# Ledger of designs, part 189: peptides against a protein of PDB entry 4AID

Target 1, 242 residues: chain A of PDB entry 4AID
Amino acid sequence: FDIKRKTIEWGGKTLVLETGRIARQADGAVLATMGETVVLATAVFAKSQKPGQDFFPLTVNYQEKTFAAGKIPGGFFKREGRPSEKETLVSRLIDRPIRPLFVKGFKNEVQVVVTVLQHDLENDPDILGMVAASAALCLSGAPFMGPIGAARVGWVDGAYVLNPTLDEMKESKMDLVVAGTADAVMMVESEIQELSEEIVLGGVNFAHQQMQAVIDAIIDLAEHAAKEPFAFEPEDTDAIKA

## One batch from the design tools (peptide; made by RFdiffusion4, then SolubleMPNN)

Design b2_p27_2_s2 (from b2_p27_2, 13 letters changed)
Fold by OpenDDE base, seed 3:
Structure b2_p27_2_s2 (fold): chain B 242 residues (1-242), chain A 27 residues (1-27)
Amino acid sequence: as target 1 above (242 residues)
Amino acid sequence: DALSAEVKAKAEAAVKEGVEEFRKEQE
């Protein structure tokens, strides 16, 4: 197999993005690792639009399936049928920043699936899942104007912390999740405990600066492993509104 | 609207393959 791998140091942790070995039936697939947390992102898209399709049919599914060999705490087989609250929330966190980056008029079906394969109990798979989903889309050939990066920012002992561990987050006065492109912040979600607006805005800027290394890593991976871009010409729908 | 059977089947197959590959490497 032609395995392509990008490794970077990111927030004092090793981030690995790998493609070419796993899930080759997808249009794009990435195995992402941070610490001992491992996620698989897969992107699949239809090569044609359904007749009469009026909206963009993007589906994002984040799943913490018990495929992690016994190391997910509380590994009760959640009944196969319904996403947990966490899985639903993280699916939305991934969906929000990627949805607006598809080329206007693209209405082919897209499915992004992020599967947690391993959890180290230190690194939350949500940020890793956002990064992996971005990378998988960039590799797929879909008309996606990414990559996005993502970062979590904590506020611990009067300083910003990039991607705090689950234990550091217990001491954090901020849970700030940011996603963006190289040029723009696309999404902010925050839970804040008695912090100034200046500290929060500084946290958004810190996140956006720190995610550039991830964006660059996805670009480097895509330059070596991306599929040919899907030939999509948007119908000039703006000509009908004139 | 539900995803097409083709897109869904391809996505499910890709996830299954990737999970099985990862599991084999941990054994």
Scores: peptide ipSAE 0.536, ipTM 0.918, DockQ to the pose 0.723
Fold by OpenDDE base, seed 4:
Structure b2_p27_2_s2 (fold): chain B 242 residues (1-242), chain A 27 residues (1-27)
Amino acid sequence: as target 1 above (242 residues)
Amino acid sequence: DALSAEVKAKAEAAVKEGVEEFRKEQE
């Protein structure tokens, strides 16, 4: 098996991005690890557009399956009913920054699934899921103009903290999630307690700076493991509306 | 609109494979 792995130190934690071993039926698949939190991102896309498809049919599904520490319950994929509130929110957090990065006129179906495989109760799988989804898309051959990076920023003891632990977040005056490309911030989501706009804007800039290492790691992984780009020519009519 | 049955089936299969592979490596 041609296993490709990228490892970086990120916010005092080891981030690992792995491909080539798992989920080979996907167009792109990445196993991402931070601490002992592990997520699987899979990207699948249709090789043709549906007749009469008028919009881009992207679906993002983030799934937190209840895993006991270190063990995937071998139980049925209970299509557990309605997504949890968290699953719904994180699915949107992943969708928002990636959706605008697909090539205009691409109306083939795309499904991104992020599955939490392990949770260490310190590292939230949402940020890791955003990173993994970005990487899986970059590997897939889909006409995706990524990667995106993502970061959570806290404000603890008068300083920015990159990807605070769940315990550090209890003392944080800020929960700031940022996603972006190398060049641009694409999404900001924030919950803030009595902080100045200056501190918040500084947090966005800090996040965007800190995610560059992740973006570079995804690029390096893609250079070694990406599939051939899907041959897609946008219809001339969609180029004129730019 | 809902994704096609084909794309959904491929995605479900990939997730299933990856989950099963990960589980086997942790055993």
Scores: peptide ipSAE 0.534, ipTM 0.918, DockQ to the pose 0.700
Fold by OpenDDE base, seed 2:
Structure b2_p27_2_s2 (fold): chain B 242 residues (1-242), chain A 27 residues (1-27)
Amino acid sequence: as target 1 above (242 residues)
Amino acid sequence: DALSAEVKAKAEAAVKEGVEEFRKEQE
């Protein structure tokens, strides 16, 4: 198999993005690792639009249930459970910055699934899932104008911390999740404890700066492993409703 | 709205394959 791997040091941790080995049936698939947390992002899209499709049918599903803190017992994917609150929130965190980056007028069905395969109890798979989903879309050939990067920023001992551990987050006065492109911040989600607006804005800027290395890593991976772009021509009529 | 059966089936197959492959590599 033509396995492509990109490895970077990011926030004092090794980030690995791998494609070509696992989940090859997807349009794009990325195995992403940070520490010992491992996620699989898969992107699939329909090659035609449904007749009468009036909205962009993007579905993002983040899933943790199968892989709590240990080797998966060889049990069936329990498909039957409603998403947890966390799974629902993280699915939205991934969806929000991705959705606006699809080419206007593209109304083919897209499904992004992020599956947590391993959790080290230090590195939260949400940020890793955002990165992996971005990478999987960039590899898929879908008309996605990514990549996005993502970062969590903490405020610990009077300093910004990139992707704080779950233990460092207990001492953090900030939980700031940022997603963006190379050029723009696309999404901010924040929980703040008694911090100035200046510190928060500085955190957004810090996040956007720190995610550039991830964006560059996804671009480098895509240059070597992306599928041919799906031939999509937007209808002129969708351009006029600006 | 529900994704098409085809897109869902492809997504489920890819996830299943990926999980099974990952599990085998950890054994």
Scores: peptide ipSAE 0.530, ipTM 0.917, DockQ to the pose 0.689
Fold by OpenDDE base, seed 5:
Structure b2_p27_2_s2 (fold): chain B 242 residues (1-242), chain A 27 residues (1-27)
Amino acid sequence: as target 1 above (242 residues)
Amino acid sequence: DALSAEVKAKAEAAVKEGVEEFRKEQE
């Protein structure tokens, strides 16, 4: 198999993005690792639009509950029932920044699935899942104008901390999740304890700066492993209004 | 609207294979 791997140091941790080995039936697939947390992102899209499709049918599914902390229980893929609250929230965190980056008028079905394969109990799979989903979309050939990066920012001992561990987060006065492109912040989600707006805005800027290394890593991976772009010409919606 | 059966099946197959492959590497 033509396996491509990008490795970067990010926030004092090793981030690995790998493609070409696992889940090859997807349009894009990325195995992402940070510490001992491992996620699989898969992107699949329809090659045609349904007749009469009036909205963009993007579905994002983050799933972790099938896997116990640390390892896959019993090594079997089990279809679990309804998503947990966490799975629902993280699915939305991934959806929010990626949805607006699809080419306008693209109404083919897109399914992004992020599966937590392993959890080290230190590195939250949500940020890793956002990064992996971005990478999988960039590899897929879908008309996605990414990549996005993502970062969590904490405020610990009067300083910003990039992707704090779950233990460091207990001492953090901020849980700030940011996603963005190279040029723009696309999404902010925050839980804050008695911090100034200046510190929070500084956290957003810090996150956006720190995610550039991830964006660059996804670009480098895509340059070597992306599929041919799907031939999509958006209908000239301005010609319909004339 | 429900995802097409094709897109859903392809996504599910990819996830299933990926999980199975990862499992085999951990054995």
Scores: peptide ipSAE 0.533, ipTM 0.919, DockQ to the pose 0.713

Design b2_p27_2_s3 (from b2_p27_2, 14 letters changed)
Fold by OpenDDE base, seed 1:
Structure b2_p27_2_s3 (fold): chain B 242 residues (1-242), chain A 27 residues (1-27)
Amino acid sequence: as target 1 above (242 residues)
Amino acid sequence: DELSEEVQRKAREAEEQGIREYEEELK
């Protein structure tokens, strides 16, 4: 297999982005690891537009399959469970920053799936899922103007903390999730406890600075592993407003 | 509808295949 891998140190943790080993039937597929948390992101897109398609049909599906570390004999994928509140939330966290980055007028169906394969109980797979989805889209050949990066920022003992552990988050006065491109913040989601606006804005800036290493890692991976760009020409009417 | 069903099927099958491959090779 032609396996491509990028490894960086990020927030005191090892981030690994890998493609070419698994899920090769997708247009893009990334196995992402941070600590011992592992996610698989896949991107698949239609090569034609549905007749009469009026909106961009992007679907993001984040799944926390509880792979109980124990050998569950017989792999009862509870396929039929309604998505949890967390799965629904994280699917939206991934959707929000990526949706605006598709080329205007692109109305082909896009499916992004993110599955948590392992959880180390320290690193939340949501940030990793955002990064992996971004990378999978960049590899897919879809007309996606990414990458995005993502970061969580905590406020612990009067300092910003990049991607705090689940235990550090218990002591954090801020849960700030930021996603963005190299040039812009695309999404902010925050829960804050009695913090000034200045601290929150500083957290957004901190997140945006810290995610650049991830953006650069995705670009480097894509330069070596991306599929040929899908030939998409927007209809002239939609191109004029970009 | 057929095109959407094909994309949705392909996406599901790709992810499910990747999960199996991970469980077989990397677990």
Scores: peptide ipSAE 0.661, ipTM 0.954, DockQ to the pose 0.762
Fold by OpenDDE base, seed 4:
Structure b2_p27_2_s3 (fold): chain B 242 residues (1-242), chain A 27 residues (1-27)
Amino acid sequence: as target 1 above (242 residues)
Amino acid sequence: DELSEEVQRKAREAEEQGIREYEEELK
């Protein structure tokens, strides 16, 4: 196995991005760890477009499998029922920033799956899932113009906090999730309590600054482990409408 | 369609296999 790993210190925690050990049949696969929270992200894409495909068929599935410590007899992962509200929300948080970064005209099916494998009860797996999904796409060879980074920002005791723990979040006046590229903010989701717009905007900037280390880590991982880029030439269909 | 179903199957099987591998090797 050609296992590649990138480790960085990020917000006072160790972030690990690993590929090549597990889920190798995916186009891209990343095992990501922050603290003791662990997620697996996989990316798979079609090598051809469906005839008559009118839209980009991207699907993101985030799932928090409570591996009940019991081996479920029968080897079938219980199809956990309908996605929880959280799983649906986080799937959208991952989808929103990545969808615009695919090469225009690419309409091959893309499936991104993120599974929470372990939760330390301190580090929320949503941010880690966003990072892992970005990394998996960058490794896949899909025409994805990433990476994205992601960060959660809190406001605790009059200061910004990068990726606050679940306990710190109880004291936070802000829950700000930001995703972006090296150059641009792509998504903001925020819940705020009696904070000025200036503090919120400062939080977005803080998040974007802090996620650069993650973006750089994904780039470094991809330089050493990415598959050959899928040969996709966008049909210049826009040239016919001019 | 068959292509979509294949990609969806491959994605699910890849994730499920990765989860098994994690539980067997890394847990």
Scores: peptide ipSAE 0.667, ipTM 0.955, DockQ to the pose 0.733
Fold by OpenDDE base, seed 3:
Structure b2_p27_2_s3 (fold): chain B 242 residues (1-242), chain A 27 residues (1-27)
Amino acid sequence: as target 1 above (242 residues)
Amino acid sequence: DELSEEVQRKAREAEEQGIREYEEELK
């Protein structure tokens, strides 16, 4: 198989993005690893629009399967067939920053699936899942104006920490998840304990700066492994309001 | 809609196949 791999050091951890080994039936597929946490992201899109489609039908499905349950905290009670609260929240966390980046007027079905394959109990698969989903979309040929990067920022002992471990997060006064493009912050989600607005804003800036290495890694992977762009002509909807 | 069902099926099958391939080759 034509396997393409990008490896970077990121926040003192090795991030690996790989494509071409597995899930080759997808339009894009990325096996992403950080530490010993592993996720598979796939992207599939329709090559035509449904008659009468009035909204953009993007679905994101983040899942932590039962085969990984022995390595995933709280995995013991997954009812087969319904997403957990965590899976629902992370699916939304991935959806929020990617949805606005599709070309205006694109209303073909898009399905993104992210599965946690392994968890090391240190690196949260949500951030890795965001990165993998972004990479899979960039490889797919869909009219996606990514990549996005993502980062979690903690505040431990009076300093910012990039992608804190689950143990470091117990001491953190901030859980700040940021997603963005090279140029813009697209999404912020935060839980904060008695921190100033200045520290929080500094955390957003820190996250956006630190995710650039991930964005660059996705671009480098896409330059060598992306499919041909899907030929899509956006409807000129802005010309009718004059 | 048949087109949606096809995309959803393809996505699910691709992910499920990738999981099997990972478990067989990389685990």
Scores: peptide ipSAE 0.661, ipTM 0.954, DockQ to the pose 0.769
Fold by OpenDDE base, seed 2:
Structure b2_p27_2_s3 (fold): chain B 242 residues (1-242), chain A 27 residues (1-27)
Amino acid sequence: as target 1 above (242 residues)
Amino acid sequence: DELSEEVQRKAREAEEQGIREYEEELK
């Protein structure tokens, strides 16, 4: 197998993006690791549009494995149960920044799945899941105008902290999740405790600056491992207004 | 819709296979 790996130091942690080892049946697949938190992101897309499809059918499914202490043979997935509140929220956090980056007029079905394989109880898999999903889409050949980067920013002891640990977050006055491209912020989600707008805006800028290393890492991985771009020509919707 | 079901099935099967491969090779 042609295994490609990109490793960077990011916020004092090692981020690893790997493709080609597992989930090769997907259009794109990335095994991402930060600390000892591990996620698998896969991207699959339809090669044709459904007749009469009027909206872009993107689905993002973020899943956390219950570490069931017992290996129930065949019990690797939480069965057909409803997603948890966390899984639903993180699925939306991944969806929000990626949805607008697909080429306008692309209405083929896209499925993004992100599964937490390991959790170190320090590094939250949501940010890692956002990064992995972005990377998987960039590898897939889908008409996705990514990558996105993502970062969490805390405010601890009067300073910004990139991707605070779960323990550092208990002391943080800010939980700021930012996603963006190299050029633009695409999404902000924030919970703040009595902080000035200036500190929050500074946090967005800090996040956007810090995610550039991740964006560059995804680009480098894609240059070496991306599939051929899917031949998609958007219908010139401007020609219908004449 | 058959095309939707195929894509959804392929996505699920790819993720499920990747998880098995991870647990067999990397865990």
Scores: peptide ipSAE 0.665, ipTM 0.955, DockQ to the pose 0.725

Design b2_p27_2_s4 (from b2_p27_2, 12 letters changed)
Fold by OpenDDE base, seed 3:
Structure b2_p27_2_s4 (fold): chain B 242 residues (1-242), chain A 27 residues (1-27)
Amino acid sequence: as target 1 above (242 residues)
Amino acid sequence: DELAEEVAAKAKAAEEEGVEKFKEELE
C-alpha cells in the first residue's frame, strides 16, 4: 500500500494523519490519531449532479462506534440505531465550517463519514473528527476550498489551553470550539462561565493561530496523496441575474 | 435517489471496511 503519514506535535500531543492503508475505495480517507484517540474519516462524492438538484446535498455522519472496547468500560457496540444527541451535534460541528467551502454551484452528492475507532478518555474525538473530515475532503478531489483546521480552547488557571483533556475541561471556565481556514474563522461554538469578551476573543485568536499547524499538516499530506481535482465548471448563474 | 444511495453506500462500505481492518490490526 502507498501509505502517506504526517505527524506533528500539537498542543503537547502527537497528531498523526494517515492515508492509503484503509478505506481506499473512498474518494478520500484519513485515519487520524491524537494521543490514543483514533478516528477514520471518509469522503465520497458523486461525479455528476442529479437533474433538477436545487441545493447542495452534503451529508455529514459522525459515529461513535467504539471498536477498541479494551479500554472503554462497558464495550457495547452501540447497535445500528439512531444517532445519539452527541453524534448529531458533532455531525453539525463538522458540517458547519465545511459546507460554505465548496465551490459555488457544486450540487453533487457528498457524503462524509467520521467514525471514532478508539477513545483514550482524555482527547475528545470531535476536534479530531473535524480535522480528519477536512483532510479526507482535501484528499478526495472534490471542489472543496479547504483545508479547515479546528481547535478547542479552555481557560484553566488564568491561561488558554489548547485541546484540554476531558479532566482539564472540568476545571475550564471556557469550552470554545473554533474552525477556520488559513485566512478566516468559519465557525465558533462556545460555552463560557463568567469570562470577559476580551478573553473570549483572545481565545478565538489563540485557536485560529494554533490550528495553522494542522492546516499546514493537511496541505502537506494532500500535496503527497491527494487525487486529481474533479473537473468542475460551475454554471455561470450570475449571468442570469443581470 | 439512486445516485445519492450509491454515494452513501460507497462511503458506508469504505468506512466499515476501514473499521474492520483497524480492528484486525489491533488483534
Scores: peptide ipSAE 0.507, ipTM 0.917, DockQ to the pose 0.856
Fold by OpenDDE base, seed 2:
Structure b2_p27_2_s4 (fold): chain B 242 residues (1-242), chain A 27 residues (1-27)
Amino acid sequence: as target 1 above (242 residues)
Amino acid sequence: DELAEEVAAKAKAAEEEGVEKFKEELE
């Protein structure tokens, strides 16, 4: 097995991105760990477009399995049920920043699945899921113009905190989730309590700065483990307007 | 849609196998 691993220190926590050991039948697959929270992201895409496909068919499924609470009791996958509110929200948090980064005119089916495998009760798997999904797409060969990074920013004791723990978040006046590329912020989601716009904008900038280490880690992993790019020529939509 | 179903099935199978392998490594 050709196992590739990238490890960085990020916000005082160890982030590990691993590929090549698990879920190898996917186009891209990344086992991501932050602290003791573990997620598996898989990316699969169709090698052809459906005739008459009018929209880009991207589906993102984030799932929190019951065994993620540390000790795996026997193999009860949560029954294929309706996603929880959290699973639905996190699936959208992953979808929003990645959807615009696919090459224009690419309308092949893309499925991204993120499963929480372990949860340390400190590190929320949503940010880790965003990072893992980005990495899996970069490894897949899909025409994805990533990577994205992601970060949560808190405001605790008058300072920005990168990826606050669930306990630190109880004291935080800000829950700011940011996703972006090296060059641009792609998504902001925020819940704010009695903070100035200046502090919030500073939080977005802080997030974007702090996610660069993750972006660089994904690039380094992709340089060593990415599949050959899928040969896709975008339809020259400008030639139809002449 | 057969193509969408195939992609979804492949992603699901990859994820399920990955989950089971991760469990086996923790036992």
Scores: peptide ipSAE 0.477, ipTM 0.910, DockQ to the pose 0.888
Fold by OpenDDE base, seed 4:
Structure b2_p27_2_s4 (fold): chain B 242 residues (1-242), chain A 27 residues (1-27)
Amino acid sequence: as target 1 above (242 residues)
Amino acid sequence: DELAEEVAAKAKAAEEEGVEKFKEELE
């Protein structure tokens, strides 16, 4: 198997992006690890457009199927039940920044699945899921103008904290999730307690700066492991409205 | 929609295989 792996130190934690070992039948697949939290992201896209498809059919499914041998008491195999509120929220957090980055006029079906395989109880899998989904899309050959990075920013003891632990988050006055490209912030989601707008804006900038290392890691992985780009020519009708 | 179903089925199958293989590697 041609396994490609990128490892970086990020916010004092080891981030690993791996491809080529598992889920190889997907167009892109990435096993991502941060600390001991592990997620699998897969991307699959149709090679043709449905006749009469009017909108871009992107579906993002984030799932928490924790198989951690021994660390999560009561690994509820969530049977094929309705997504939890968290799963629904994180699916939207992944969808929001990636949807605008597909080439205009691309209306082929795209499915992104992210499954939490392991949770260390320190590193939230949502950020890792966003990163993994971005990486899987970049590897897939889909006409995706990524990568995106993502970061969570806390405010603890009067300082910004990159991807604070679940314990640090209890002391944080900010839960700020940012996603973006190298050049632009694409999404901000925030819960804030008694902080100035200046601190919040500084947090967005901090997140965007800190996610560059992740973006660079995805690019490096893609240079070595991406599939050939899908030959997509947008129909002239959508190009004329630029 | 057969095409949407095919893409969704392929994504699901890839994810399920990956999940199962990850479990086997932890055992």
Scores: peptide ipSAE 0.495, ipTM 0.915, DockQ to the pose 0.848
Fold by OpenDDE base, seed 1:
Structure b2_p27_2_s4 (fold): chain B 242 residues (1-242), chain A 27 residues (1-27)
Amino acid sequence: as target 1 above (242 residues)
Amino acid sequence: DELAEEVAAKAKAAEEEGVEKFKEELE
């Protein structure tokens, strides 16, 4: 198999993005690793639009399947059931920044799936899932104007911390998740404890600066492994209704 | 909706295959 791999040091941890080994029937597929946390992201899109489709049908499904019986907290087969609160939240965290980056007028079905394969109890799979989903879309050939990067920022002992561990987060006065492109912040989600607006805005800027290495890594992977872009010509009629 | 079902089925099959292969590599 033609396996492509990009490795970077990011926030004192090794980030690995791999494609071409597994899930090859998807349009894009990325196995992403940070520390010992591992996620698989897949992207699939329809090659035609449904007649009379009025909205962009993007679905994002993040799931924490207990397949690695030894390294996922709680070790129990979650029965096929309703997504957890976390799975629902992270699916939205992935959806929010990527949705506006599709070419205007593209209304083909798009499915993004992210599965947590392993969890090290230090590196949260949500940030890794955002990165992996971005990479999978960039590899797919879908008319996606990414990549996005993502980062979590903590505030510990009067300093910003990039992608704090679960233990560092217990001491953090901030849980700030940021996603963006090279040029723009696309999404901010934050839980803050008695911090100034200046510290929070500084955290957004810090996140956006730190995610550039991830954006560059996705671009480098895509240059070597992306599928040919899907030939999409927006109909002129969708340009007039905005 | 046949097209939405096809995309969802393809995505599910890709993810399930990838998960199973990852498990096999850990054993």
Scores: peptide ipSAE 0.504, ipTM 0.915, DockQ to the pose 0.860

